# Designs tried in a protein design run: peptides against a protein of PDB entry 5ZKO. Part 15

Target 1, 44 residues: chain A of PDB entry 5ZKO
Amino acid sequence: SASNPRKFSEKIALQKQRQAEETAAFEEVMMDIGSTRLQAQKLR

## One batch from the design tools (peptide; aimed at target 1 R18 E22 V29)

Design b2_p16_7_s1 (made by RFdiffusion4, then SolubleMPNN; from b2_p16_7, 13 letters changed)
Fold by OpenDDE base, seed 3:
Structure b2_p16_7_s1 (fold): chain B 44 residues (1-44), chain C 44 residues (1-44), chain A 16 residues (1-16)
Amino acid sequence: as target 1 above (44 residues)
Amino acid sequence: as target 1 above (44 residues)
Amino acid sequence: QEQQQQRQARLELLKL
């Protein structure tokens, strides 16, 4: 069958969504670490 | 407890690995699309 | 290449 550009675009879009979700998860990890550091500073 | 820098580093490292795996998956998708386009060109 | 750099960064970070 001819290249289904719609199917390709869908695969790309889904993969971009996954990358965005992993970026958001990384930001959450960094916020958690940052919050822990700030709490430790406040207790000093 | 004091900030466990080892636990933080471990969390960051695991998240960076997941980001790398998602990047690899994206590259695989793009290669699949590229190969399909090349095959379609060869059949013309 | 970027994946290799990320793997190396992970290995370095696990040493902290």
Scores: peptide ipSAE 0.239, ipTM 0.689, DockQ to the pose 0.078
OpenDDE base, seeds 1, 2, 4, 5: peptide ipSAE 0.226, 0.220, 0.234, 0.228; ipTM 0.686, 0.686, 0.694, 0.692; seed 1 fails the geometry check

Design b2_p16_7_s2 (made by RFdiffusion4, then SolubleMPNN; from b2_p16_7, 12 letters changed)
Fold by OpenDDE base, seed 4:
Structure b2_p16_7_s2 (fold): chain B 44 residues (1-44), chain C 44 residues (1-44), chain A 16 residues (1-16)
Amino acid sequence: as target 1 above (44 residues)
Amino acid sequence: as target 1 above (44 residues)
Amino acid sequence: QEEQEQRRARLELLRL
């Protein structure tokens, strides 16, 4: 199919959004780990 | 909840896998665009 | 910086 360049741009934009969401999810996981470690330190 | 470090490691590993899958999907999109452009050039 | 660069890259890709 003649994939319309406009459709390509949309696909790329959506993919970039997904990548950003995955990055944010990773950062959230890391924050949770950090918070848990800090919490454990406070309880010592 | 005392998130078990083992569970954290698993979460991180899964997140890294997802990021890799998103990267692969992006590369596929770019390949499709490149292929379509090349195809259009051949037809000119 | 990375988020800003991602946003810029997204906008650039929309011009294809």
Scores: peptide ipSAE 0.227, ipTM 0.685, DockQ to the pose 0.079
OpenDDE base, seeds 1, 2, 3, 5: peptide ipSAE 0.220, 0.221, 0.221, 0.229; ipTM 0.679, 0.679, 0.676, 0.685; seeds 1, 2, 5 fail the geometry check

Design b2_p16_7_s3 (made by RFdiffusion4, then SolubleMPNN; from b2_p16_7, 13 letters changed)
Fold by OpenDDE base, seed 3:
Structure b2_p16_7_s3 (fold): chain B 44 residues (1-44), chain C 44 residues (1-44), chain A 16 residues (1-16)
Amino acid sequence: as target 1 above (44 residues)
Amino acid sequence: as target 1 above (44 residues)
Amino acid sequence: QEQQKQRQARLELLKL
């Protein structure tokens, strides 16, 4: 069949969404670590 | 408890691995699309 | 190349 550009665009879009979700998860991890550090500083 | 730098480093490392896996999956999608385009060109 | 860099970074962080 002819290359389905709509299907390709959909695959790319879904993969970009996954990458964005993994980036957001990384930011959450870094916020958690940062918050823990700030709390430890406040207790000193 | 004191901030556990080992636990933090482990969390970061695991998240970086997931980001790498998602990047590899994206590259695979792009290769599949590229191969499909090349095959379509060869059949013309 | 970026994949390898990320793997290396992960291995380094696991040593901390």
Scores: peptide ipSAE 0.240, ipTM 0.690, DockQ to the pose 0.080
OpenDDE base, seeds 1, 2, 4, 5: peptide ipSAE 0.237, 0.226, 0.235, 0.230; ipTM 0.690, 0.688, 0.692, 0.693; seed 1 fails the geometry check

Design b2_p16_7_s4 (made by RFdiffusion4, then SolubleMPNN; from b2_p16_7, 13 letters changed)
Fold by OpenDDE base, seed 1:
Structure b2_p16_7_s4 (fold): chain B 44 residues (1-44), chain C 44 residues (1-44), chain A 16 residues (1-16)
Amino acid sequence: as target 1 above (44 residues)
Amino acid sequence: as target 1 above (44 residues)
Amino acid sequence: QEQQQQRQARLELLRL
């Protein structure tokens, strides 16, 4: 059926949102690593 | 407990993999849009 | 792009 630009735009927006969420999750992992390294350094 | 670098690396790798999968999903959406547009053009 | 990200993830796993 004819491309519904609205539906395509919605799909793109949802995928961009997921990518942003995964980026945020990555940043959280990096923060955890950084904090844990700092804690380990303080204990030495 | 002491940072297990291996565990952190594993977490990072898993998050990067997930980001790649979400990128793949986005590329698939874009391909679908492109193919549908081409099909619509061929029908005109 | 996917292959590059997967390769980067693999490299990060080796570096950390």
Scores: peptide ipSAE 0.249, ipTM 0.704, DockQ to the pose 0.080
OpenDDE base, seeds 2, 3, 4, 5: peptide ipSAE 0.228, 0.243, 0.217, 0.234; ipTM 0.692, 0.696, 0.679, 0.694; seed 4 fails the geometry check

Design b2_p16_8 (made by RFdiffusion4)
Pose (drawn by RFdiffusion4):
Structure b2_p16_8 (pose): chain A 43 residues (1-43), chain B 44 residues (1-44), chain P 16 residues (1-16)
Amino acid sequence: ASNPRKFSEKIALQKQRQAEETAAFEEVMMDIGSTRLQAQKLR
Amino acid sequence: as target 1 above (44 residues)
Amino acid sequence: ELEEAEKELEIAEAEL
């Protein structure tokens, strides 16, 4: 499972992990401005 | 073909070089991250 | 792996 044999299974796993990380990466970058505004509120 | 070499030896050395660079910068931002968490005590 | 490491560094820099 974590280390498949078929190349098709390996490609599917790499694409799955990539999609998860890009979904999570595009969330952290999505609302950075909300955090950048907190500093203006603090200063 | 400069960033994309033909020989596999050149490709491996290139990946090893980039990995060393990426890890070196990563080990710097995460290193002095404690000094930033101490600055947070000043606010509260 | 190198692309994941670049993404992790960009996240770390953005969080800092």

Design b2_p16_8_s1 (made by RFdiffusion4, then SolubleMPNN; from b2_p16_8, 11 letters changed)
Fold by OpenDDE base, seed 4:
Structure b2_p16_8_s1 (fold): chain B 44 residues (1-44), chain C 44 residues (1-44), chain A 16 residues (1-16)
Amino acid sequence: as target 1 above (44 residues)
Amino acid sequence: as target 1 above (44 residues)
Amino acid sequence: SLEQRRRALEVARLLR
């Protein structure tokens, strides 16, 4: 284990960044689905 | 955009998996920090 | 959580 507090903080920050990136990617997928549904509704 | 509902569901599921994996990785980091703190306390 | 991970993996497996 890293005994350095700075290293812990860095690990936490990097992990939070990854979580945010994955959330953004999920939101993009959901937006694509929503857009497709809206388009399909307009074409009906 | 994928017009196939199954493809949408798959994308959602895969993204949920990634989110969960990143959460687990974060928990591991926090556990390492906690373990280190406990060890340090015992040595004081 | 680890439980969330397990559930997500299960869903992903079922859809593959």
Scores: peptide ipSAE 0.266, ipTM 0.680, DockQ to the pose 0.091
OpenDDE base, seeds 1, 2, 3, 5: peptide ipSAE 0.185, 0.204, 0.195, 0.179; ipTM 0.656, 0.665, 0.657, 0.649; seed 2 fails the geometry check

Design b2_p16_8_s2 (made by RFdiffusion4, then SolubleMPNN; from b2_p16_8, 12 letters changed)
Fold by OpenDDE base, seed 4:
Structure b2_p16_8_s2 (fold): chain B 44 residues (1-44), chain C 44 residues (1-44), chain A 16 residues (1-16)
Amino acid sequence: as target 1 above (44 residues)
Amino acid sequence: as target 1 above (44 residues)
Amino acid sequence: DLEARQRRLEVLRLLR
């Protein structure tokens, strides 16, 4: 179907949401790595 | 549970996959916009 | 920046 400006706006909004969710997931991974590294240093 | 290096590697791999999917979705949106713009120019 | 995040993930993978 012909994509109209409204449909483009909706697609862009959904894409921005996905990017935010992926950023949050990345930050979680980095927090886990940082915490584990700090713990390992304390055990040395 | 204690995240080990293997678990971190798995999390990183999943995050890379998500980012690839995000990129593909963005490219699809941009292709749709570009195609519509080209069509609109031809109709003028 | 998606590209920057991808680069960071790759570096972290290589450091393991």
Scores: peptide ipSAE 0.212, ipTM 0.627, DockQ to the pose 0.099
OpenDDE base, seeds 1, 2, 3, 5: peptide ipSAE 0.199, 0.165, 0.201, 0.180; ipTM 0.622, 0.618, 0.620, 0.619; seed 1 fails the geometry check

Design b2_p16_8_s3 (made by RFdiffusion4, then SolubleMPNN; from b2_p16_8, 11 letters changed)
Fold by OpenDDE base, seed 5:
Structure b2_p16_8_s3 (fold): chain B 44 residues (1-44), chain C 44 residues (1-44), chain A 16 residues (1-16)
Amino acid sequence: as target 1 above (44 residues)
Amino acid sequence: as target 1 above (44 residues)
Amino acid sequence: ALEQRRRALEVARLLR
């Protein structure tokens, strides 16, 4: 069947969205670690 | 509570794994697109 | 990374 370029572009876009969401989740983890570290330093 | 560096390292490692899995999924999508395009060219 | 998320969501929305 004829390749549907629109469907391929959709697959690429959806996958890029997932990658961006995982990047955002990683940044959130790093922020939480940084905040916890800062709090521990202030209590010392 | 004391920051558990081991738990933070685990969170980072798990998140890096998810990012790698999403990258692999993207590469698979691109491979499928490439294969479909090649097949379409052979049938012309 | 936040900009990447925003752009990806926008592109995905336009293609649906």
Scores: peptide ipSAE 0.262, ipTM 0.678, DockQ to the pose 0.078
OpenDDE base, seeds 1, 2, 3, 4: peptide ipSAE 0.258, 0.259, 0.261, 0.262; ipTM 0.677, 0.678, 0.671, 0.682

Design b2_p16_8_s4 (made by RFdiffusion4, then SolubleMPNN; from b2_p16_8, 11 letters changed)
Fold by OpenDDE base, seed 5:
Structure b2_p16_8_s4 (fold): chain B 44 residues (1-44), chain C 44 residues (1-44), chain A 16 residues (1-16)
Amino acid sequence: as target 1 above (44 residues)
Amino acid sequence: as target 1 above (44 residues)
Amino acid sequence: DLERRQRALEVARLLK
């Protein structure tokens, strides 16, 4: 079916979106860790 | 709490796991696309 | 980078 290329592009795009969301979640985790460390240093 | 470093390492490791799983899912999508294209070429 | 993430998968498995 000629519709397959569009469907494949959609699958690729959706998967790239998931990867971007997981990257953003990773950055959030790293920011939270960094903030906690900074706060601990300020309280010393 | 001295337990914070271990908890942070756990959070980082779990998040890296999620990123690896999303990468594997992307590779699966690409393999399915490649297989479909190859089959279409053989039927021509 | 991919290999590093795959190794992290194993580390995460061990932590569960």
Scores: peptide ipSAE 0.235, ipTM 0.641, DockQ to the pose 0.096
OpenDDE base, seeds 1, 2, 3, 4: peptide ipSAE 0.221, 0.228, 0.217, 0.233; ipTM 0.649, 0.651, 0.651, 0.661

## One batch from the design tools (peptide; aimed at target 1 E22 V29)

Design b2_p17_1 (made by RFdiffusion4)
Pose (drawn by RFdiffusion4):
Structure b2_p17_1 (pose): chain A 43 residues (1-43), chain B 44 residues (1-44), chain P 17 residues (1-17)
Amino acid sequence: ASNPRKFSEKIALQKQRQAEETAAFEEVMMDIGSTRLQAQKLR
Amino acid sequence: as target 1 above (44 residues)
Amino acid sequence: ATLAELTAVFETLEAVL
């Protein structure tokens, strides 16, 4: 499972992991401004 | 074909170079991250 | 590439802090 044999299974796994990480990465970058505004509130 | 070489040896050396650069910068931002968490005590 | 993206994100978070 973690290390498939078929190349089709390997491509599917790489695409799955890539989609997860891009979904999570585009969330962290999504609301950075909200954190950038917190500094203006603190200063 | 400069960033994309033909020989596999050149390709492997290129990936090894980039991995060393990416790790070197990563080991810097995560290194002095403690000094930033200490600055946070000043606020509270 | 993933490490370089993550390093840019952590540098941006530190600049905000």

Design b2_p17_1_s1 (made by RFdiffusion4, then SolubleMPNN; from b2_p17_1, 12 letters changed)
Fold by OpenDDE base, seed 1:
Structure b2_p17_1_s1 (fold): chain B 44 residues (1-44), chain C 44 residues (1-44), chain A 17 residues (1-17)
Amino acid sequence: as target 1 above (44 residues)
Amino acid sequence: as target 1 above (44 residues)
Amino acid sequence: DRLARLVEVLRLLREIA
Protein backbone atom coordinates (compact mmCIF):
# COMPACT_ATOMS: atom_id res chain seq x y z
CA SER B 1 0.00 0.00 0.00
CA ALA B 2 1.03 3.62 -0.54
CA SER B 3 1.50 4.00 3.22
CA ASN B 4 4.11 1.25 3.35
CA PRO B 5 7.10 3.38 2.32
CA ARG B 6 6.46 5.92 5.08
CA LYS B 7 5.95 3.24 7.70
CA PHE B 8 9.08 1.54 6.48
CA SER B 9 11.09 4.75 6.70
CA GLU B 10 9.77 5.43 10.19
CA LYS B 11 10.81 1.97 11.32
CA ILE B 12 14.30 2.41 9.91
CA ALA B 13 14.52 5.71 11.76
CA LEU B 14 13.44 4.06 15.01
CA GLN B 15 15.98 1.28 14.53
CA LYS B 16 18.74 3.82 13.95
CA GLN B 17 17.63 5.78 16.99
CA ARG B 18 17.76 2.66 19.16
CA GLN B 19 21.24 1.87 17.94
CA ALA B 20 22.35 5.41 18.66
CA GLU B 21 20.91 5.22 22.17
CA GLU B 22 22.65 1.90 22.81
CA THR B 23 25.91 3.38 21.56
CA ALA B 24 25.53 6.42 23.79
CA ALA B 25 24.86 4.21 26.81
CA PHE B 26 27.87 2.09 25.94
CA GLU B 27 30.07 5.16 25.61
CA GLU B 28 28.90 6.52 28.94
CA VAL B 29 29.59 3.26 30.73
CA MET B 30 32.99 2.83 29.10
CA MET B 31 34.01 6.37 29.94
CA ASP B 32 32.88 5.96 33.53
CA ILE B 33 34.83 2.74 33.85
CA GLY B 34 37.85 4.39 32.30
CA SER B 35 37.63 7.34 34.65
CA THR B 36 37.21 5.09 37.67
CA ARG B 37 40.18 3.00 36.62
CA LEU B 38 42.30 6.07 36.17
CA GLN B 39 41.31 7.31 39.60
CA ALA B 40 42.14 3.94 41.12
CA GLN B 41 45.54 3.97 39.44
CA LYS B 42 46.27 7.44 40.78
CA LEU B 43 45.54 6.25 44.30
CA ARG B 44 48.04 3.41 44.07
CA SER C 1 47.61 2.46 31.78
CA ALA C 2 48.08 5.37 29.38
CA SER C 3 46.89 3.06 26.59
CA ASN C 4 43.47 2.62 28.17
CA PRO C 5 41.83 5.70 26.65
CA ARG C 6 42.90 4.65 23.16
CA LYS C 7 41.72 1.10 23.71
CA PHE C 8 38.37 2.36 24.93
CA SER C 9 38.05 4.62 21.91
CA GLU C 10 38.87 1.71 19.63
CA LYS C 11 36.22 -0.45 21.28
CA ILE C 12 33.65 2.30 20.88
CA ALA C 13 34.60 2.65 17.23
CA LEU C 14 34.26 -1.10 16.69
CA GLN C 15 30.88 -1.15 18.37
CA LYS C 16 29.69 1.74 16.21
CA GLN C 17 31.02 0.03 13.11
CA ARG C 18 29.17 -3.17 13.97
CA GLN C 19 25.93 -1.31 14.48
CA ALA C 20 26.38 0.49 11.18
CA GLU C 21 27.05 -2.79 9.39
CA GLU C 22 23.98 -4.40 10.94
CA THR C 23 21.88 -1.42 9.93
CA ALA C 24 23.20 -1.52 6.38
CA ALA C 25 22.47 -5.24 6.12
CA PHE C 26 18.97 -4.67 7.45
CA GLU C 27 18.33 -1.86 4.99
CA GLU C 28 19.62 -3.93 2.08
CA VAL C 29 17.39 -6.88 2.92
CA MET C 30 14.35 -4.71 3.45
CA MET C 31 14.90 -2.83 0.21
CA ASP C 32 15.34 -6.08 -1.70
CA ILE C 33 12.13 -7.47 -0.25
CA GLY C 34 10.33 -4.24 -1.05
CA SER C 35 11.61 -4.30 -4.61
CA THR C 36 10.63 -7.93 -5.06
CA ARG C 37 7.16 -7.24 -3.75
CA LEU C 38 6.76 -4.32 -6.08
CA GLN C 39 7.86 -6.45 -9.01
CA ALA C 40 5.42 -9.17 -8.04
CA GLN C 41 2.61 -6.64 -7.84
CA LYS C 42 3.44 -5.30 -11.28
CA LEU C 43 3.19 -8.79 -12.73
CA ARG C 44 -0.32 -9.31 -11.40
CA ASP A 1 20.40 -6.26 22.32
CA ARG A 2 20.92 -8.52 19.31
CA LEU A 3 17.80 -10.54 19.95
CA ALA A 4 15.67 -7.43 20.16
CA ARG A 5 17.10 -6.24 16.85
CA LEU A 6 16.37 -9.59 15.23
CA VAL A 7 12.81 -9.55 16.52
CA GLU A 8 12.33 -6.11 15.06
CA VAL A 9 13.67 -7.24 11.68
CA LEU A 10 11.25 -10.15 11.70
CA ARG A 11 8.39 -7.85 12.61
CA LEU A 12 9.24 -5.53 9.75
CA LEU A 13 9.47 -8.43 7.32
CA ARG A 14 6.05 -9.63 8.39
CA GLU A 15 4.56 -6.21 7.77
CA ILE A 16 5.98 -6.01 4.25
CA ALA A 17 5.04 -9.54 3.23
Scores: peptide ipSAE 0.120, ipTM 0.497, DockQ to the pose 0.113
OpenDDE base, seeds 2, 3, 4, 5: peptide ipSAE 0.079, 0.083, 0.108, 0.096; ipTM 0.441, 0.440, 0.463, 0.461

Design b2_p17_1_s2 (made by RFdiffusion4, then SolubleMPNN; from b2_p17_1, 13 letters changed)
Fold by OpenDDE base, seed 5:
Structure b2_p17_1_s2 (fold): chain B 44 residues (1-44), chain C 44 residues (1-44), chain A 17 residues (1-17)
Amino acid sequence: as target 1 above (44 residues)
Amino acid sequence: as target 1 above (44 residues)
Amino acid sequence: DRLARLVEYLRLLKEIA
């Protein structure tokens, strides 16, 4: 069956969106870790 | 009033315990982040 | 507990990924 370039492009766009969301979530987590670490250091 | 060395030593011991627990939780989080990142990379 | 919330968040991310 013929390649469906439109479906392929849509799939790539969705993948890019997902990757961006995962990256943003990762960065948020890293910021929270940094804050938590700083708090732990202050307790010493 | 006289210094209470016993209370001080107990406070230090509790602080050390708390710090160890926070460190362990931090390490667990870092491991989970590493796993999540690896999974995200596989989706690319 | 901020650390506990963070751990839970990461677990959820691991499940979604």
Scores: peptide ipSAE 0.086, ipTM 0.458, DockQ to the pose 0.154
OpenDDE base, seeds 1, 2, 3, 4: peptide ipSAE 0.078, 0.076, 0.076, 0.075; ipTM 0.439, 0.430, 0.437, 0.430; seed 1 fails the geometry check

Design b2_p17_1_s3 (made by RFdiffusion4, then SolubleMPNN; from b2_p17_1, 12 letters changed)
Fold by OpenDDE base, seed 2:
Structure b2_p17_1_s3 (fold): chain B 44 residues (1-44), chain C 44 residues (1-44), chain A 17 residues (1-17)
Amino acid sequence: as target 1 above (44 residues)
Amino acid sequence: as target 1 above (44 residues)
Amino acid sequence: SRLARLVEYLRLLREIL
């Protein structure tokens, strides 16, 4: 079946969604590290 | 029972061990973040 | 995902520290 423009656009949209989700999860981790770092510094 | 020096020293040793373990766990997370950050940057 | 596992690990670590 011919790779139609619609299937291509759906694939790109899914890729962009995954990228956004992974970026958001990374930012969440970085926020958590800020808190964890502060806690670890209190133990030193 | 009198808090004897030995029980005190054991308590301090346990506290120091826990602190070292917590610090090591934090450092492990920080190492993983370095890798995660690089991965996230490739998605941007 | 690896990232999700890392987030969970950090959450657990905050409970310990």
Scores: peptide ipSAE 0.112, ipTM 0.484, DockQ to the pose 0.102
OpenDDE base, seeds 1, 3, 4, 5: peptide ipSAE 0.089, 0.091, 0.104, 0.089; ipTM 0.458, 0.464, 0.486, 0.458

Design b2_p17_1_s4 (made by RFdiffusion4, then SolubleMPNN; from b2_p17_1, 12 letters changed)
Fold by OpenDDE base, seed 3:
Structure b2_p17_1_s4 (fold): chain B 44 residues (1-44), chain C 44 residues (1-44), chain A 17 residues (1-17)
Amino acid sequence: as target 1 above (44 residues)
Amino acid sequence: as target 1 above (44 residues)
Amino acid sequence: DRLARLVEYLRTLREIA
């Protein structure tokens, strides 16, 4: 049965929200890479 | 009191082990960056 | 442990993306 368009749109919206959250998490990770690299180098 | 040289050496050994573990973790992170970046881009 | 958090974040991202 064709997914209810409203239900489908809601699913897409939720997915987009999740993607935005994942993107934000990635950006946080990437921002920390430089500092983390420096810290790791100090451990060598 | 001067730290017992043996105790000191043991502490250094433990620290070096920890550093090695942290280095390995860093390398794991760095190896995953490329893939993670690509994945994050797909979420955009 | 900042490094540990970073590792965990990347692992999580790899799993969900």
Scores: peptide ipSAE 0.111, ipTM 0.507, DockQ to the pose 0.112
OpenDDE base, seeds 1, 2, 4, 5: peptide ipSAE 0.084, 0.095, 0.087, 0.082; ipTM 0.445, 0.473, 0.464, 0.454

Design b2_p17_2 (made by RFdiffusion4; failed a check: too like the target's own chain)
Pose (drawn by RFdiffusion4):
Structure b2_p17_2 (pose): chain A 43 residues (1-43), chain B 44 residues (1-44), chain P 17 residues (1-17)
Amino acid sequence: ASNPRKFSEKIALQKQRQAEETAAFEEVMMDIGSTRLQAQKLR
Amino acid sequence: as target 1 above (44 residues)
Amino acid sequence: VELAEEVAALAEEVAEH
């Protein structure tokens, strides 16, 4: 499972992990401005 | 073909070089991250 | 925030390579 044999299974796993990360990466970058505004509130 | 070499040896050395650069910068931002969490105590 | 952006830029470079 974690280390498949078929190349088709390997490609599907790499695409799955890539989609998860991009979904999580585009969430952290999505609301950075909200955190950048907190500093102006603090200063 | 400069960033994309033909020989596999050149490709492997290139990946090794980039991995060393990426890890070196990563080991720097995560290193002095404690000094930033201490600055947070000044606010509260 | 600056440190988180630097870590995100390194993660983007690693994904490109």

Design b2_p17_2_s1 (made by RFdiffusion4, then SolubleMPNN; from b2_p17_2, 13 letters changed)
Fold by OpenDDE base, seed 3:
Structure b2_p17_2_s1 (fold): chain B 44 residues (1-44), chain C 44 residues (1-44), chain A 17 residues (1-17)
Amino acid sequence: as target 1 above (44 residues)
Amino acid sequence: as target 1 above (44 residues)
Amino acid sequence: VEAVERLLEIRRRRREA
């Protein structure tokens, strides 16, 4: 069956979005860890 | 210019690979965080 | 730490491509 270039473009866009979301989630986790460490340092 | 379906297929495959690599790295970080939390709980 | 470095490297490669 003929691959629809538009469908491929959409799939590529969706994959880029998912990667960006995982990246953002990771950065958020890193920020939370950093904030927790900073708080722990202030409590010492 | 005519979009080459083969080039789109290759781009999709590359993006899938990149996404899988990011997912694996993210999961590893989450495991490390989980293990650290578990260790911190054991030390309390 | 190593996993973080790997992820950062993946991100770098993605931005450069």
Scores: peptide ipSAE 0.275, ipTM 0.618, DockQ to the pose 0.302
OpenDDE base, seeds 1, 2, 4, 5: peptide ipSAE 0.268, 0.259, 0.266, 0.257; ipTM 0.619, 0.609, 0.616, 0.609; seeds 1, 4 fail the geometry check

Design b2_p17_2_s2 (made by RFdiffusion4, then SolubleMPNN; from b2_p17_2, 13 letters changed)
Fold by OpenDDE base, seed 2:
Structure b2_p17_2_s2 (fold): chain B 44 residues (1-44), chain C 44 residues (1-44), chain A 17 residues (1-17)
Amino acid sequence: as target 1 above (44 residues)
Amino acid sequence: as target 1 above (44 residues)
Amino acid sequence: VDLVLRLLELEERRRAA
């Protein structure tokens, strides 16, 4: 079937949103891990 | 400008690649945390 | 505990996507 550029644009927008949400969640977890590691190092 | 479906497909492929890379990084972090916890438990 | 919960939440979001 003829690919609809509008549908592709919508799919890209949704994927970008999802990627941004996943990145933000990942960065939050990495920050928590980093803080935990820093605390553990201070106790050593 | 006329949206190029090929360019949309390429952008989708790149986003999927980025998502896969972030997933791999997450899984690596989870494995490291899991191994560290397992080691800590064995020492107790 | 909080870190584990955040990791689990992240995994759940990833699986739901």
Scores: peptide ipSAE 0.143, ipTM 0.514, DockQ to the pose 0.393
OpenDDE base, seeds 1, 3, 4, 5: peptide ipSAE 0.131, 0.163, 0.185, 0.155; ipTM 0.509, 0.552, 0.577, 0.545; seeds 3, 4, 5 fail the geometry check

Design b2_p17_2_s3 (made by RFdiffusion4, then SolubleMPNN; from b2_p17_2, 11 letters changed)
Fold by OpenDDE base, seed 5:
Structure b2_p17_2_s3 (fold): chain B 44 residues (1-44), chain C 44 residues (1-44), chain A 17 residues (1-17)
Amino acid sequence: as target 1 above (44 residues)
Amino acid sequence: as target 1 above (44 residues)
Amino acid sequence: VEKVERLLELRRRRAEA
């Protein structure tokens, strides 16, 4: 079946958005872990 | 041999389902860790 | 923990779509 190029572009855009959201959430988790580690180091 | 696109799509769907199930199992573990942390804080 | 749960939820939603 002919790939609808419009539907393809929409799917790619949605995938990119979801990936950006997951990346942001991952970075937030890593920052939180980093801050906790820094606090633990200051208390040693 | 021509890759059966139908079989490929079925395999991808199954893989996505498995990934969702694994994610749910990780969420359960994280909830247990969170509850344990909260209990430990209350006992301090 | 809440931030980890948010990340996992995003991954789950992507897998189900």
Scores: peptide ipSAE 0.359, ipTM 0.665, DockQ to the pose 0.525
OpenDDE base, seeds 1, 2, 3, 4: peptide ipSAE 0.336, 0.330, 0.338, 0.332; ipTM 0.639, 0.634, 0.639, 0.637

Design b2_p17_3 (made by RFdiffusion4)
Pose (drawn by RFdiffusion4):
Structure b2_p17_3 (pose): chain A 43 residues (1-43), chain B 44 residues (1-44), chain P 17 residues (1-17)
Amino acid sequence: ASNPRKFSEKIALQKQRQAEETAAFEEVMMDIGSTRLQAQKLR
Amino acid sequence: as target 1 above (44 residues)
Amino acid sequence: EEAAELAEEAAERAEEE
């Protein structure tokens, strides 16, 4: 499972992990401005 | 073909070089991250 | 943020390869 044999299974796993990361990466970058505004509130 | 070499040896050395650079900068931002968490005590 | 920029640059390089 974690280390498949078929190349098709390996490609599917790499695409799955990539999609999860990009979904999580585009969430952290999505609301950075909300955190950047907190500093202006603090200063 | 400069960033994309033909020989596999040149490709492996290139990946090794980049991995060393990426890790070197990563070991710097995560290193002095404690000094930033201490600055947070000043606010509260 | 700096770590996320490095991750983005590494992802762009991996797409180019």

Design b2_p17_3_s1 (made by RFdiffusion4, then SolubleMPNN; from b2_p17_3, 10 letters changed)
Fold by OpenDDE base, seed 1:
Structure b2_p17_3_s1 (fold): chain B 44 residues (1-44), chain C 44 residues (1-44), chain A 17 residues (1-17)
Amino acid sequence: as target 1 above (44 residues)
Amino acid sequence: as target 1 above (44 residues)
Amino acid sequence: MELLALQAEAFEREKAE
């Protein structure tokens, strides 16, 4: 099958988008950890 | 809600797993590109 | 990322004390 290089570039772009979405989800978890720690420290 | 730090560790671990899965999918796409290029070069 | 998971576990231990 003429693996249309255009289709490969599209697949790579889609994978990069997924990786960015997973990174954003990770950053949200880390923000929650940071906020929880800050809140716990303020209550001491 | 007592954001149980244990739940944060679990969320982080799950995110790492997802990132590894996305990396594997990316590597598969790149392998396909490489194999297609090699095949096209052999046919010249 | 692994360090952050360990820190989250440490925070839970400190909260449980």
Scores: peptide ipSAE 0.126, ipTM 0.616, DockQ to the pose 0.055
OpenDDE base, seeds 2, 3, 4, 5: peptide ipSAE 0.117, 0.107, 0.112, 0.116; ipTM 0.611, 0.594, 0.597, 0.607

Design b2_p17_3_s2 (made by RFdiffusion4, then SolubleMPNN; from b2_p17_3, 14 letters changed)
Fold by OpenDDE base, seed 3:
Formats: C-alpha cells, structure tokens, sequence
Structure b2_p17_3_s2 (fold): chain B 44 residues (1-44), chain C 44 residues (1-44), chain A 17 residues (1-17)
C-alpha cells in the first residue's frame, strides 16, 4: 500500500519532540553533575 | 547517594548514539519520500 | 527499498528507544 507521508512525518515530529525532551533531561543530569563537582571542589 | 557521573555520562553517550541512528533513519525515509515524489513528477 | 519498508524500519527502531 502507498505510505502516507503526512502521517509518517507527523509521527516523526512527535518522536523528535520526545527526543528533545529526553535530551533536556540528560542535560539537566549533566548540569547537576557539574554543579556537584563544582560544589565539591569549593568545599576542599 | 552520590551519583556516578561516569556512569551517567556513559548512558548519555549511548543515548546520543541511539538518537543519531534514529535521526539517520528519519533522514533516509525523508530522502525516499522526496525521491518518490520526484519520480512521480517525472512520469507525468 | 520501498518507502513503506523504510517507514517500518524507522518505527521499529523508535520502538526500541
């Protein structure tokens, strides 16, 4: 059957949104790690 | 408990790899859509 | 390969994510 490019593109757009959200979550974790490291250094 | 930054960074790296693979798959699909459209136009 | 096959492969990969 012929694919529906529009529907597929919409699903991809949703996936990209999820990826962005996941990326943001990881960046938050990395920021927390960085902050923790900095704090630990300041307490030396 | 103190987070393990190395473990977190490794998980992020794996996730980034997955995201890159997913993006590549997306681009391949979009290329195929474009090619199909172009081919359809040529057959008019 | 066919467009539909590519779409299927893409979504299969997304399912693993």
Amino acid sequence: as target 1 above (44 residues)
Amino acid sequence: as target 1 above (44 residues)
Amino acid sequence: MKLQELQAKFFEEQKKA
Scores: peptide ipSAE 0.125, ipTM 0.597, DockQ to the pose 0.095
OpenDDE base, seeds 1, 2, 4, 5: peptide ipSAE 0.112, 0.115, 0.104, 0.103; ipTM 0.601, 0.599, 0.609, 0.587; seeds 1, 4 fail the geometry check

Design b2_p17_3_s3 (made by RFdiffusion4, then SolubleMPNN; from b2_p17_3, 11 letters changed)
Fold by OpenDDE base, seed 1:
Structure b2_p17_3_s3 (fold): chain B 44 residues (1-44), chain C 44 residues (1-44), chain A 17 residues (1-17)
Amino acid sequence: as target 1 above (44 residues)
Amino acid sequence: as target 1 above (44 residues)
Amino acid sequence: VRLQELRRRAFEREQAE
């Protein structure tokens, strides 16, 4: 591990980006589920 | 998207697992940074 | 964790989207 603060900042930024992308993917799944449930409710 | 509730539950579970794995990877990075900082402090 | 591995994984993810 390079003891360089700039390298640490870059690592943190990359991990935060990945976490944000995983969150966005989760939200997409939840939107799909929500839409499906709403459609099912309207068809009853 | 299969309108099956069981399939939705599986999707949610898998996505939560991915998020947890990304969080663990982030914590590992932070531990590495913390250890490096502690070592640098001890060597001063 | 090596910075190179993080960059590699970030790149691979971006290419998969």
Scores: peptide ipSAE 0.264, ipTM 0.664, DockQ to the pose 0.063
OpenDDE base, seeds 2, 3, 4, 5: peptide ipSAE 0.264, 0.252, 0.268, 0.256; ipTM 0.664, 0.653, 0.661, 0.657; seed 4 fails the geometry check

Design b2_p17_3_s4 (made by RFdiffusion4, then SolubleMPNN; from b2_p17_3, 12 letters changed; failed a check: too like the target's own chain)
Amino acid sequence: EELLALQKRAFEAEKAA

